Peptides against a protein of PDB entry 6EJA. Designs and how they scored, part 131

Target 1, 276 residues: chain A of PDB entry 6EJA
Amino acid sequence: VEYMPANPVRIAFVLVVHGRASRQLQRMFKAIYHKDHFYYIHVDKRSNYLHRQVLQVSRQYSNVRVTPWRMATIWGGASLLSTYLQSMRDLLEMTDWPWDFFINLSAADYPIRTNDQLVAFLSRYRDMNFLKSHGRDNARFIRKQGLDRLFLECDAHMWRLGDRRIPEGIAVDGGSDWFLLNRRFVEYVTFSTDDLVTKMKQFYSYTLLPAESFFHTVLENSPHCDTMVDNNLRITNWNRKLGCKCQYKHIVDWCGCSPNDFKPQDFHRFQQTARP

## One batch from the design tools (peptide; made by RFdiffusion4, then SolubleMPNN)

Design b2_p21_6_s2 (from b2_p21_6, 12 letters changed)
Fold by OpenDDE base, seed 2:
Structure b2_p21_6_s2 (fold): chain B 276 residues (1-276), chain A 21 residues (1-21)
Amino acid sequence: as target 1 above (276 residues)
Amino acid sequence: MKEEEELERLRKLAEEKKAAR
């Protein structure tokens, strides 16, 4: 018997899409659409045809909106983080959309679990944030990600400007750029004026593939650090020995593992950091 | 060169430079 929550969570799906994959997007949208959730779609500034198509869809559903602003983003560009951050702000300002979780998707994503499974899972863990860490040598991760290097996004290119230092006292983490964040944490990221959020927003504005690390780093160094779950529900190697079937490669595996598969240790963050 | 490939190249350069220190 599947758990049916008394107060099911409502999800804000943020879709960042580009190109001409309108059919693919439509298929994905149909697969994830539910009347109780919210869909906020950003279309790349250069993808005018897709934008027109998405606008048409948004007019058909009251819980689907398109960003009035559009960025020209490149894969792995710093502007992607800006897109997420602005979308988060927009979503928080939409008082008529009482969402509980933020989930990012692309046009290439496709759910492999049912809405009921996802909602049941998130409703059980509504106070948690789901971010998958790389689980390797962090120093090596920093190097490979180029986090100690300064990049500038300009003219659809990422330019390496030079070396930089990670801010003192910050434990950097990262991994997947797919995450499930609760509203409380999104509020913190959006409205907090503490040094952590301020510095990290600045730091990651010059970062290659910032979405793979920003939210991890902010969360783990924040007062919300105890809410981290090292799982984005799209992880290939998370508790596989327990019978979990997790998938990557743009496939959204909502519940590769059942809620009962989680252990207390799974709710602890990867790194011990000082709270701001 | 594709954008993804260029980004990967940049990552590698960053890693290499650090390793050379």
Scores: peptide ipSAE 0.035, ipTM 0.617, DockQ to the pose 0.055; fails the geometry check
Fold by OpenDDE base, seed 5:
Structure b2_p21_6_s2 (fold): chain B 276 residues (1-276), chain A 21 residues (1-21)
Amino acid sequence: as target 1 above (276 residues)
Amino acid sequence: MKEEEELERLRKLAEEKKAAR
């Protein structure tokens, strides 16, 4: 018997899309659409055709909106993090969209779990944040992620400017750039003026692959650290028909083909796996 | 040389993600 929550969570799905993936996006959207959730779509500044297509969709559904601003994003660039952060702010300012969770998706995603399963699970653990860590040596992670190096995004490329030091007193963490964040934590990230959030926003503005580490690091060093669950509960697979070209068997999947997708059996486990 | 190779590896990873989009 599946748990049916009395007060089901509502999800803000943030889609970051680009290129010519209109058919794939349509398929994915059809599969994930539900009237009780919200869909906020950012289309790359350079993808005008896709933007027009997405706008057409947004006009048909009251719970689908397109960002009025558009960035030229690269997955390795700081602009991707900026996209998420701005989207979070926008979503918090939308008083007519009472969402409880923030989930990021791409056009290549396709759901492998039912909406009911996801909603039931998140409704039970609505106070938790789901971020998957790399599970490796932290020093090795820092080196491989280039966190001790300064980068500048320019001309759709990440340029190395030099070396840098990780701020003192900060426990750096990261892993998957796919996450499920509750509204409370998103509010903290968006509106907090404490040194942690301020410094990390600055630090990660010059970071390679920032989305894989920013939210992990902020959460673990914040007053909300006890809400962290080391699992992103990935509910989608990247386009199977096209095949996963990345290391899907590794704990960190650079192409989003994580083998540790959300499972119904996880319903009773994740509360106990929260990190302090 | 080693440092440059490492940076190139990181850039490659970023490009791989880009290509997967």
Scores: peptide ipSAE 0.026, ipTM 0.662, DockQ to the pose 0.057; fails the geometry check
Fold by OpenDDE base, seed 3:
Structure b2_p21_6_s2 (fold): chain B 276 residues (1-276), chain A 21 residues (1-21)
Amino acid sequence: as target 1 above (276 residues)
Amino acid sequence: MKEEEELERLRKLAEEKKAAR
């Protein structure tokens, strides 16, 4: 008997898209679309054709919106994190969209689980946050990720400026840049004025591949640390036709092509893997 | 030198990800 929650969670899907992959995006969108969820789409500033296509879609569905602002982002750039953070703020300010979870997606993703399965799972664990850690030597992670280096995003490139130190008292973590975050934690990240959030936002403004580490680090050092689940519950796979150009998998999930998808059998495991 | 090369590869990877997604 499939568990049907009395109060099913509603999901805000944030799609960060670029290029001319309109057909791919349309297919993915149709596959993940549900009337009870919300879809907030950012189109790269340079992708005008795609933007027009996405706007057309948004006019057809009341629960689909496009960001009125557009950034020129590179996936390894600090601007990508800014895109997520601004999207989070926007979504929190949309009082007519009562979402419970934040999930990031790209146009290349394809759903591997049913909506009912996802909703049932998240409804059971609505107080948890799902981020996948690299699970290896943290010192090595820091070095290879370049967290001890200062980067500047300029002219669609990340420039290494020099060395920097990890802030004292902060336990840095990271892994996959695909995550499922509950509304409460998103509110904390968005509105908190504590030293942790403030310092980390500044620190990661000059970080390479910031989305792979920012939310992990903030969560694990925050009052919400007990809500951490070391699993991103990947609900989609990259489109097989496009393939994955993934490197350094031995360190982190660089491309978000991790096969670590949640399974029904994982329910028991997730109760045990919560990291305080 | 090895470290610089690795960081350069990471930058290239980031650009490739942009193109692929």
Scores: peptide ipSAE 0.055, ipTM 0.704, DockQ to the pose 0.055; fails the geometry check
Fold by OpenDDE base, seed 4:
Structure b2_p21_6_s2 (fold): chain B 276 residues (1-276), chain A 21 residues (1-21)
Amino acid sequence: as target 1 above (276 residues)
Amino acid sequence: MKEEEELERLRKLAEEKKAAR
């Protein structure tokens, strides 16, 4: 018998999608859809066909909305973080959506737990934030992620402009760009004017793969640091073939591994590994 | 203003790199 919490958490799922994989997105959406949760979908500015399809879906469900703004994002682009941050602000301003947790998804993403399991778990740990760390030495992480390098997103490319210093007094961390954040922490990230949040937003505006590190770093250096759990409750997608062979040189001036770069073919894998 | 100026500087650097390709 599955545990049923007395006060179940409600989840805001933020879907960042692009391309033409409408059928895949539809299947994924159906698999994760629940009437008690909320779905906020951003479609890449260049993906007009997909946008039209998603709009049609949003009209069928009262708890599904599409961002009125659209960004053009690229792999590893700093604009991805901007997309999340703006989505967080929007969701906090939606007073009719009383969500407790923020969870990001892509078209090729699938949680490893069922809805009931996820809700039960998060309801028990509603004061925690779930971010998976890289699990290696931090110096190596900084080097491999290029955190000590300055990047600029321009013309659908991440340009490496030079070296930079990590801000003093900041303990940098990161790993997965898939996270589960409670509303309280999202409020802090969105509305805090302290030096930490301000400086990190600026720093990560020129960072490659910022979503893999921004929230980790902010959380661990914030008054909320004790709420961190080193687990994102996600299926790890370690696609070495696509993520570690400098296949993205045409998009970014960097060669690095991105184990969190999901592809449409990963969808079947997620379904198979999903535990009932 | 300082942030905008810095952004403009960085854009110029990016354009230079683009042109050098």
Scores: peptide ipSAE 0.080, ipTM 0.785, DockQ to the pose 0.970

Design b2_p21_6_s3 (from b2_p21_6, 11 letters changed)
Fold by OpenDDE base, seed 2:
Structure b2_p21_6_s3 (fold): chain B 276 residues (1-276), chain A 21 residues (1-21)
Amino acid sequence: as target 1 above (276 residues)
Amino acid sequence: SEEERFLAELREKAAEKKAKR
């Protein structure tokens, strides 16, 4: 799978970070940093200490930038999607950063693949988008994710305000909140004025854990649907609590299991798979 | 706009829910 590509892809890493875990972030950053890639870092509005640390890093590297805007995000908050969407727009407007792929990361992530392996693989499949689906009953997924419920993020809380219907004609999908998207699809998501993108942006503005479903749903219902690969390449280990816990009930008016229940064996996979 | 009105309505509902806690 590894080869020396003639035209290696360049990656825009979008890091969404919060808290005071500066050392952890620094370790992760050092592990993923390469001069040929780009790093765009969003620091939570409330994380001023971390922001100062990240700014310091950005001053040391020309291919590292920090978002001039900062969102106050919470676990499961709709604002996380807003963060990604705005970062995508920013990155597309940065004409001096010719990136080919968008990859999101958090401070809790740690890469498990080498840069060469990742670049080689993505260079071969540069026309594909990598999103891992839940691979289960879709109706069950909708229920467990609360996609048929209306949420509003305010006052550092996700308020469940009632029921809603999935937009007609839309096949909802989701799974991993980590994705690898090619520039072409990011351009589509960012600038398209078609009914799909417009409606989905609105719909997911009031969605719990929107990043786990938005890009999947948009991609699968878009003209780019044939580029879907049911794999996020699992290039990172997630150092976060996994499993079915209601630990965030105080933040979110919802209790459910995260679809991102990865097994140790999952982290060793580096294969392109077709969507089932 | 319709979206702004919708958001305002949701904010009101959220405020009401918060007040009940």
Scores: peptide ipSAE 0.442, ipTM 0.921, DockQ to the pose 0.937
Fold by OpenDDE base, seed 1:
Formats: C-alpha cells, structure tokens, sequence
Structure b2_p21_6_s3 (fold): chain B 276 residues (1-276), chain A 21 residues (1-21)
C-alpha cells in the first residue's frame, strides 16, 4: 500500500518551452498532468505556433495557464532566470492556486517517477528545497561556469564583456538547472529586500546559465540554508550528456558545458530559436 | 540610477564587440 499523505502537496509546474515540438510537449504534458497540480507555461516569444497550441490546451484545463508575457530566450541567457523569477511572482499572486512546490520543466523532460511517488515524497519533505550541487571543486566550477565573468544578453547573444568579482562573503554554488523549491523559499526570493537577494538578482542578471547557480547560491547564503537537500530527485529522464563543446559560440561567448544532462535535440531547438 | 548607467555602459561595450565581428 503506497503511503498516501493526509495532506498531499500541490505542485506548480512551470514549463519553459520553445520551438516546434508541439507533439512532444503534448505527450509530456499528458504524462505529468494531474487535476490537483498547476501548470504555468511560458512559450518563447518567437515560437508563435507553439504558443497557439499551448493556448488551446490552457483553455481546456482550469489548472493550466499561459504567461501573458513572453520572453525571447537563448541558451545560457540571463533571460531564462528572469523568466523563472517572473513566473514565481505570477504564481504567488495567483491566490486561487494554492501550490506548495515549484518545479521547472522543459519540453524535453519526461517524468521518471509516478505522480503518487513524487507527491508522497514531497509531502514528507514539504519544508525542504531540492537542488543538486555540482559535487566538484567549487573553484573549478566557478571557472567553468564563467561566474567570474561578466556577460550581457543582447541581440540573441551572450556577450562576454570582462571579468568580475564574486560578491564578498557569498558562497557560490550550483549544478543542475532543475530545482524543486517550496513556496516559502519562493516567497523569500520573490519578495525579500535583504542584501543577499538584491545583490544576487543583480549579479545573476549578467551571468551565463544563471538558473544553474542562482537558486543554489541564494538558498545556501540565506536564512533558509538549512532547508537545502542536495538532490533534485531526477524526476526527468535525460538522454546522454552532450559533451562539453564550443559548439555554441554563435550564441554564447563561452566554451563550456552545462553540468546538466541535456539532450542533443534540446540544443538544436535552442539554436533554431536563437537565430534572429 | 547607477544600475541603469551600468547597463547602458555594458550595452555600449556589447555593441562595440558586435561591430568588430
């Protein structure tokens, strides 16, 4: 008998999608859809066909909404973090959606675990935040991620403009760009005016692949640091890691790879959408 | 604001870099 929690958590799934893979998205959506959860979908500004398809879905389900705003995002772009942060704010302002956890997904993701398993687990650990760390030398991580470099997203490109210093007293961390965050921490990130949140938002506005590090760094340096679990539960099945190649120089002034397991097809999609 | 000025400076630098490509 699978343990059914007395007060099951409700999840806000934030889907950041782009490209033309409407069928893939539909399949993924069907696999993760449940009436008790919430789905907030951002479609890249350039993906109009996909946007129309997603709008149709949102009209069929009361617990599915599409962002009224749309950003043009690129691989590694700072705008991706902005997308998440704005989505978080929106979700907190939706008083009719009492979600407990925030989970980000892409169209390439596919659930590995059942809904019941996920809900049971999160219900048991509802006060925790799940972020997987890189598990390597932190100095090496900083260098490889380019965290000590200044980037600007402009004209569908991440421009490296120089060196920068990591703010004093901040322990930088990161790893996966897949995170499971409880509502309390999301509230903190969204509404806190403390020096940490303010400085980190500014710092990561000029960061490459900010979603892989921002939430880790903020959490670990915050009063909520004791809620961190070094595990993202790997709720999605990733195909083999694309090796660290300088194959994205046309998009980013950096040679590196995401510590995340990305599918080759995802990169192809980003390349297609990143082309002006 | 200082932030706006900083951003403007960065945009200029990016534009210069773009022009050199």
Amino acid sequence: as target 1 above (276 residues)
Amino acid sequence: SEEERFLAELREKAAEKKAKR
Scores: peptide ipSAE 0.450, ipTM 0.921, DockQ to the pose 0.901
Fold by OpenDDE base, seed 3:
Structure b2_p21_6_s3 (fold): chain B 276 residues (1-276), chain A 21 residues (1-21)
Amino acid sequence: as target 1 above (276 residues)
Amino acid sequence: SEEERFLAELREKAAEKKAKR
């Protein structure tokens, strides 16, 4: 019997989807849908078929909305972070959606935890933020991620334009681009005008794979740093292509392994990562 | 703004790089 909290948290699920994965998305959506949560879906600007399908779903459920704006995103593109940031702003402006947590998903994800388990856990730790760090040498992480390189997303390509320095006084971190963020921190990221948030938004506008590092870095250097939990709860099974390959060299002027390139051997570990 | 000027500069650099492809 799962603990039923007196004031259960409500979750805003942000789905960033592209391509023709309508069937996968439908399966995933069915698996994660609950009347007490909220679903905000961004469909890539180029994925018109998928957009039509998602719109149909949104018309059937009052707690499902589709972004009125659509971005053309590429693998590793800085625009992915922009998508998350804009969706966060939108969600905060939706006064009729009282969500407590932000969770990002893709069409390839599938839940490995029950809703009751997730809600019970997050309700207990409602003041915490969950981001998984790479847990390795930070200098190596910076090099492999290309954080010391300047990128520009233009014409469906990530152009490497030169070197750059990490801002002074900032401890950079990152790892997984899957995160669970509480509303308070999302509000901070969205509306704060402090030097940290301002500089990091600017810095990551020219960053490769920004979602793997932006929120980690902002959180750890913010007044909310004590709310960080080095765990993203692994609530979903990530069905991604496994392996470290330079398959996107034609899209990105970079060849590196993403921390999210999981190995098949990691599957068993994902199921065990749930914190009590 | 300085930011706009910076972005314009980067766009020019990217365009040059694209032209060499």
Scores: peptide ipSAE 0.440, ipTM 0.921, DockQ to the pose 0.939
Fold by OpenDDE base, seed 5:
Structure b2_p21_6_s3 (fold): chain B 276 residues (1-276), chain A 21 residues (1-21)
Amino acid sequence: as target 1 above (276 residues)
Amino acid sequence: SEEERFLAELREKAAEKKAKR
């Protein structure tokens, strides 16, 4: 799979970080940094110390920028999707950053593959989008994710306000909130005014854990549906405990768990796979 | 707009739910 591409892809890494883990973030950044890629960092509005530290890093590297806007995000909150969507728009408007792929990261991530391996693979499959689906019964997924429930993010809480219907004609999907999206699809999500994108942006504004489902659902119902690969390549160690067992009940009116166990066997690294 | 009205309604419902806690 590893080869020297004639036209290597350039990656926009979007880092969404919070808390006081500045040392961890610094280590992670040093491990993933490359001069040919771009790094766009969002720091939670409440994490001022971390923000100052990240700003210092951004001043040292021309291909590192910090979002001038900052969101107050909570676990499972709709604001996380807003953060990604706004960052995508910003990145598309940065004409001096010719990126080909969008990849999201957190401070807890750490690279497990070389840059050369990642670039070689994505350069070969530059027209594809990599999103990992839950791989289970879709009805069960909808129930567990609460997609048929209406949520509102307010006062640092996700309020469950009632039931709702999935829009007619839309096949919902989801799984991991870690994805690799090509520029073409990001452009579509950002600038399309078609009924699909418009309705889904509205629908997911009131959705729990929207990043685990929004891009999957939009892609699969879009003219770009043939570009989907059921694999997120797992290019980093996701050493985070997914919120399960109602540990975030104080934040969300839901015992929401990701349907994914994120076992090693669930992901085939650097392998293109078809939809199940 | 209809969307703004909908959001306002949801905010009101959330406020009511919060008050009942």
Scores: peptide ipSAE 0.454, ipTM 0.923, DockQ to the pose 0.928

Design b2_p21_6_s4 (from b2_p21_6, 14 letters changed)
Fold by OpenDDE base, seed 4:
Structure b2_p21_6_s4 (fold): chain B 276 residues (1-276), chain A 21 residues (1-21)
Amino acid sequence: as target 1 above (276 residues)
Amino acid sequence: AAAEEFDAALREKAAAKAAAR
């Protein structure tokens, strides 16, 4: 028997897109669009054509908005976290959009559940936050992520400046940069002035791939720590052969993997993905 | 996910890029 929530959650989808993702964006948008949810789209500052296209879409749907600000982001850049954080603030300030969950998406990402299933699940667990951990040794994670290294985003490059220490008393965690966060936690991240949030925002402003770790780390060290679920309820096309070739050395002073755009042939993966 | 490369190689690349700008 499918659970039907009496008070179904409404989702704010944040889409961060750039010019090369136009086809995937269209496909993803069609796949995830629902009248009861909200869609907030950031288009890279450099992607003017895509921006115009997205604006056209936003004019057609009352529950679709485009960020009035646009950042020039690079792969792995700290500015991506800034994009999410600003989007969160914007969404919290939109009093006409009563969303319950924040979900970030890229053109290379799909929900693993149908809308009904997703809503039912999140409605049942509306007090939880869904962040997928790396599942590795934490020390190894820190090393591989370069969390003990200081990076500076400047001139479309992530410069590695040197070594740094993990803040004292902080348990660092991370894994997926795709997350499902409840409104309460988003409010905490956005408006809290406690030492944790303040220090982590500072720390992660000099971090490579900050979205893979920031929310995990903040959550686990916060009063909301008990709300963590080690699952992001999504599938990302992680074709390692294509995405893990250290292809971004020209952009960052580190190596990393990026997700690939979904192709029709990739849909078989959805059948193989275990649902929580 | 990110992966560490040898520091020497990364430093070399960084230096080269800095010099090219």
Scores: peptide ipSAE 0.042, ipTM 0.541, DockQ to the pose 0.152
Fold by OpenDDE base, seed 5:
Structure b2_p21_6_s4 (fold): chain B 276 residues (1-276), chain A 21 residues (1-21)
Amino acid sequence: as target 1 above (276 residues)
Amino acid sequence: AAAEEFDAALREKAAAKAAAR
């Protein structure tokens, strides 16, 4: 018996897109679009053609909006976190969009479940936050992520400036940069003036790949720590052979892995996996 | 010095990834 929630949750999907992949974006959008959800799309400042295309889409659907501000984002850049944080603020200020969950998406990941299953699941667990941890030694994670290093985003590059210390009393965690956050926690991150949120925003403004760790760390050290679920409910297209060859050395003074965008061939796998 | 450290760190990370395979 499919649990039909009496008050189904509505989701704000946040998409951060760049480049010339308009066709890929269109395919992704068609795959995830639902009339009951909301879509907030940020287009990279340098991607003017894509921006025009996305604006056209947003005019066709009342539940699709494009950020009026645009950032120049780079792989691993601190600006990605800024993009999410500003998007969260914008979405909280949109009183005509009663969303319950914040979900970030790219062409590299999809929800594991069908829309109906996802809504049913989140409606049952509406007070929880879903963040996937790395599941490894924390010290090793810190070293590999470069959390003990200071980075500066400048001129479309992440410059490594030196070493830094992790703030005392903070339990650092992280893993996936794909998360499902409830509105209550998003409100906390956006509007809290406590030392935790303030310090972490500052700390992560100089962090490589900040979205992989910021929300985990804030949540686990916050009064909302009991709401954490170590699962992001995502299927990510990881091609380790291509994604872990330090392909971004020209952009960042570090080496990391990135997921690859889903190809049309990959969609068939998702549809097959999503079928009962 | 920073470039050398960076290269060393990259090599170490690459080696660690290769060893994990």
Scores: peptide ipSAE 0.030, ipTM 0.582, DockQ to the pose 0.038
Fold by OpenDDE base, seed 2:
Structure b2_p21_6_s4 (fold): chain B 276 residues (1-276), chain A 21 residues (1-21)
Amino acid sequence: as target 1 above (276 residues)
Amino acid sequence: AAAEEFDAALREKAAAKAAAR
C-alpha cells in the first residue's frame, strides 16, 4: 500500500555501465531520476566515449556523481563485485549524501514500482534488505554457479584454475545480482572485520559472477540475517532463448545467462508482473 | 546464473582430441 511517509528514505542508485549504450542509459536515468535520490555511476575503464557522456550528465545534476576510479570488468568477472564494494565505501564516505538504501542498476533492469511507490515501500521496511534467492536446490545452485570452482580474472578472461571447497560453516545462497540493501548492512559489509566478511571477500575474489551470491551469503550468515527479504523489487528481462546460450565461453571458462535489454515488445511483461 | 555446460563442452573437446590421436 502506498502512503506518504513522514521520513521518506533516500536511495543511492549505483549504475555500472559499459559500451556505447548511452541512449539506453539516458532512458533509464530519466526514468529513475529524482531530486531526492543520489546516483553514483561507474563507467568501464575501456568505455571512454560513454564516460564522457556520463560526465556531462553528472555536471548537470548535483546529485549525480561519477566514480573517479574506473575498473575494467568482464562478464562474470570478480571485478564487478570489487566495483560494488568500492562504490559502497565511497558512498558511505560521502557525508553530504544521506542515503538510506543502496540499489544497483543496469540498462537491462527496472524497479517494479514507481519512484513514489518504491520510496513508500522502502520507508515502511527501512530495516530490511531485499535479495532474491534462486529458490531451487542449493546444491544444484552451487554446482551450476561454479561456487566450488576457483576462478582467476586475468587478461579480460575468467580462468578456471581448479576445484575449491566452500568454507566450513557457511551457508551459501544466491540468485539475482540485483539487490536493495539498507545503509546499515552496507556499513557492515564495508567496515566489518569479522571472520565472515573477511573470508567471503577473499572467497569471492576468485568467484565467477560474484554479485549473484556474495551479498546473499554474507547477509544470511551475518548478525543481520533476520533482515533478509526474498524479493529484489525488480523486473529484469530474462529470455532463456536469448540469454542462456553459453555465449560467454570466450570470456569465462563457464556458461551462463545474461539479462536482455528491454525492447518495446517487452512492455507487456511489466504490466503482467505481480507487485509486492 | 551460470551453468556447467562448459565442462561438458570441454570434456567433449578433450574426447574428440583423444580420439583423433
Scores: peptide ipSAE 0.039, ipTM 0.523, DockQ to the pose 0.043; fails the geometry check
Fold by OpenDDE base, seed 1:
Structure b2_p21_6_s4 (fold): chain B 276 residues (1-276), chain A 21 residues (1-21)
Amino acid sequence: as target 1 above (276 residues)
Amino acid sequence: AAAEEFDAALREKAAAKAAAR
């Protein structure tokens, strides 16, 4: 029997979804749904069919909401960070949803722990933030990530415009685009007017794959730096043959890998006691 | 040439990330 915390944390799951992967989303939703958590779903502006499907789900469950605003996002685009930041603001303004952690998900993402294990773990470390770093040379990371390059998202394309410098005095870090952030840090990122947050929001507005580095960088340079844990507690379904062939080169002036959708057999790690 | 090198480097990074999981 797993340890049951006296004051269990409640999680706000933010799902950013697109396309027509309704069945995949449904499978993931069934796998991760719990009545004590919250689900805030952004559907790409262009994915109207999926939006209708998600709206149906949100009407059936009181702890599921859909963003009233919708962005047209592209892989690697800066708009993805904007989506997360706006979602964070929305969630902080939802006074009827007392969430303790923010967790981002996609149809290709899955927690590596059961609900009970995840809740127990996060309840024990409720003051920590979980961000997986690359664990290598930062200079190499900056170069490979293109952080020293200026990008512009325009006309459904991420344009590489030229070179740029990393702001002085900032220790850049990053790695995974999947993170677990506590409410306190989300509040800081959302409402702080300090130089760090202001500059980083501006800097990352022109950054490729911003979610892989923004929160790491902000956290490590912030008064909350001591709360960082180098672990994201996530699993991603990777298949090199399918996901690492520069499939988004037509959208982004860069190449990278994309995770694959999970199959039903992959959803064994997050067991629920209260499922829809 | 430089752009292609950076593209390759990004793929390498992604592959390394996947392998670490």
Scores: peptide ipSAE 0.022, ipTM 0.469, DockQ to the pose 0.032

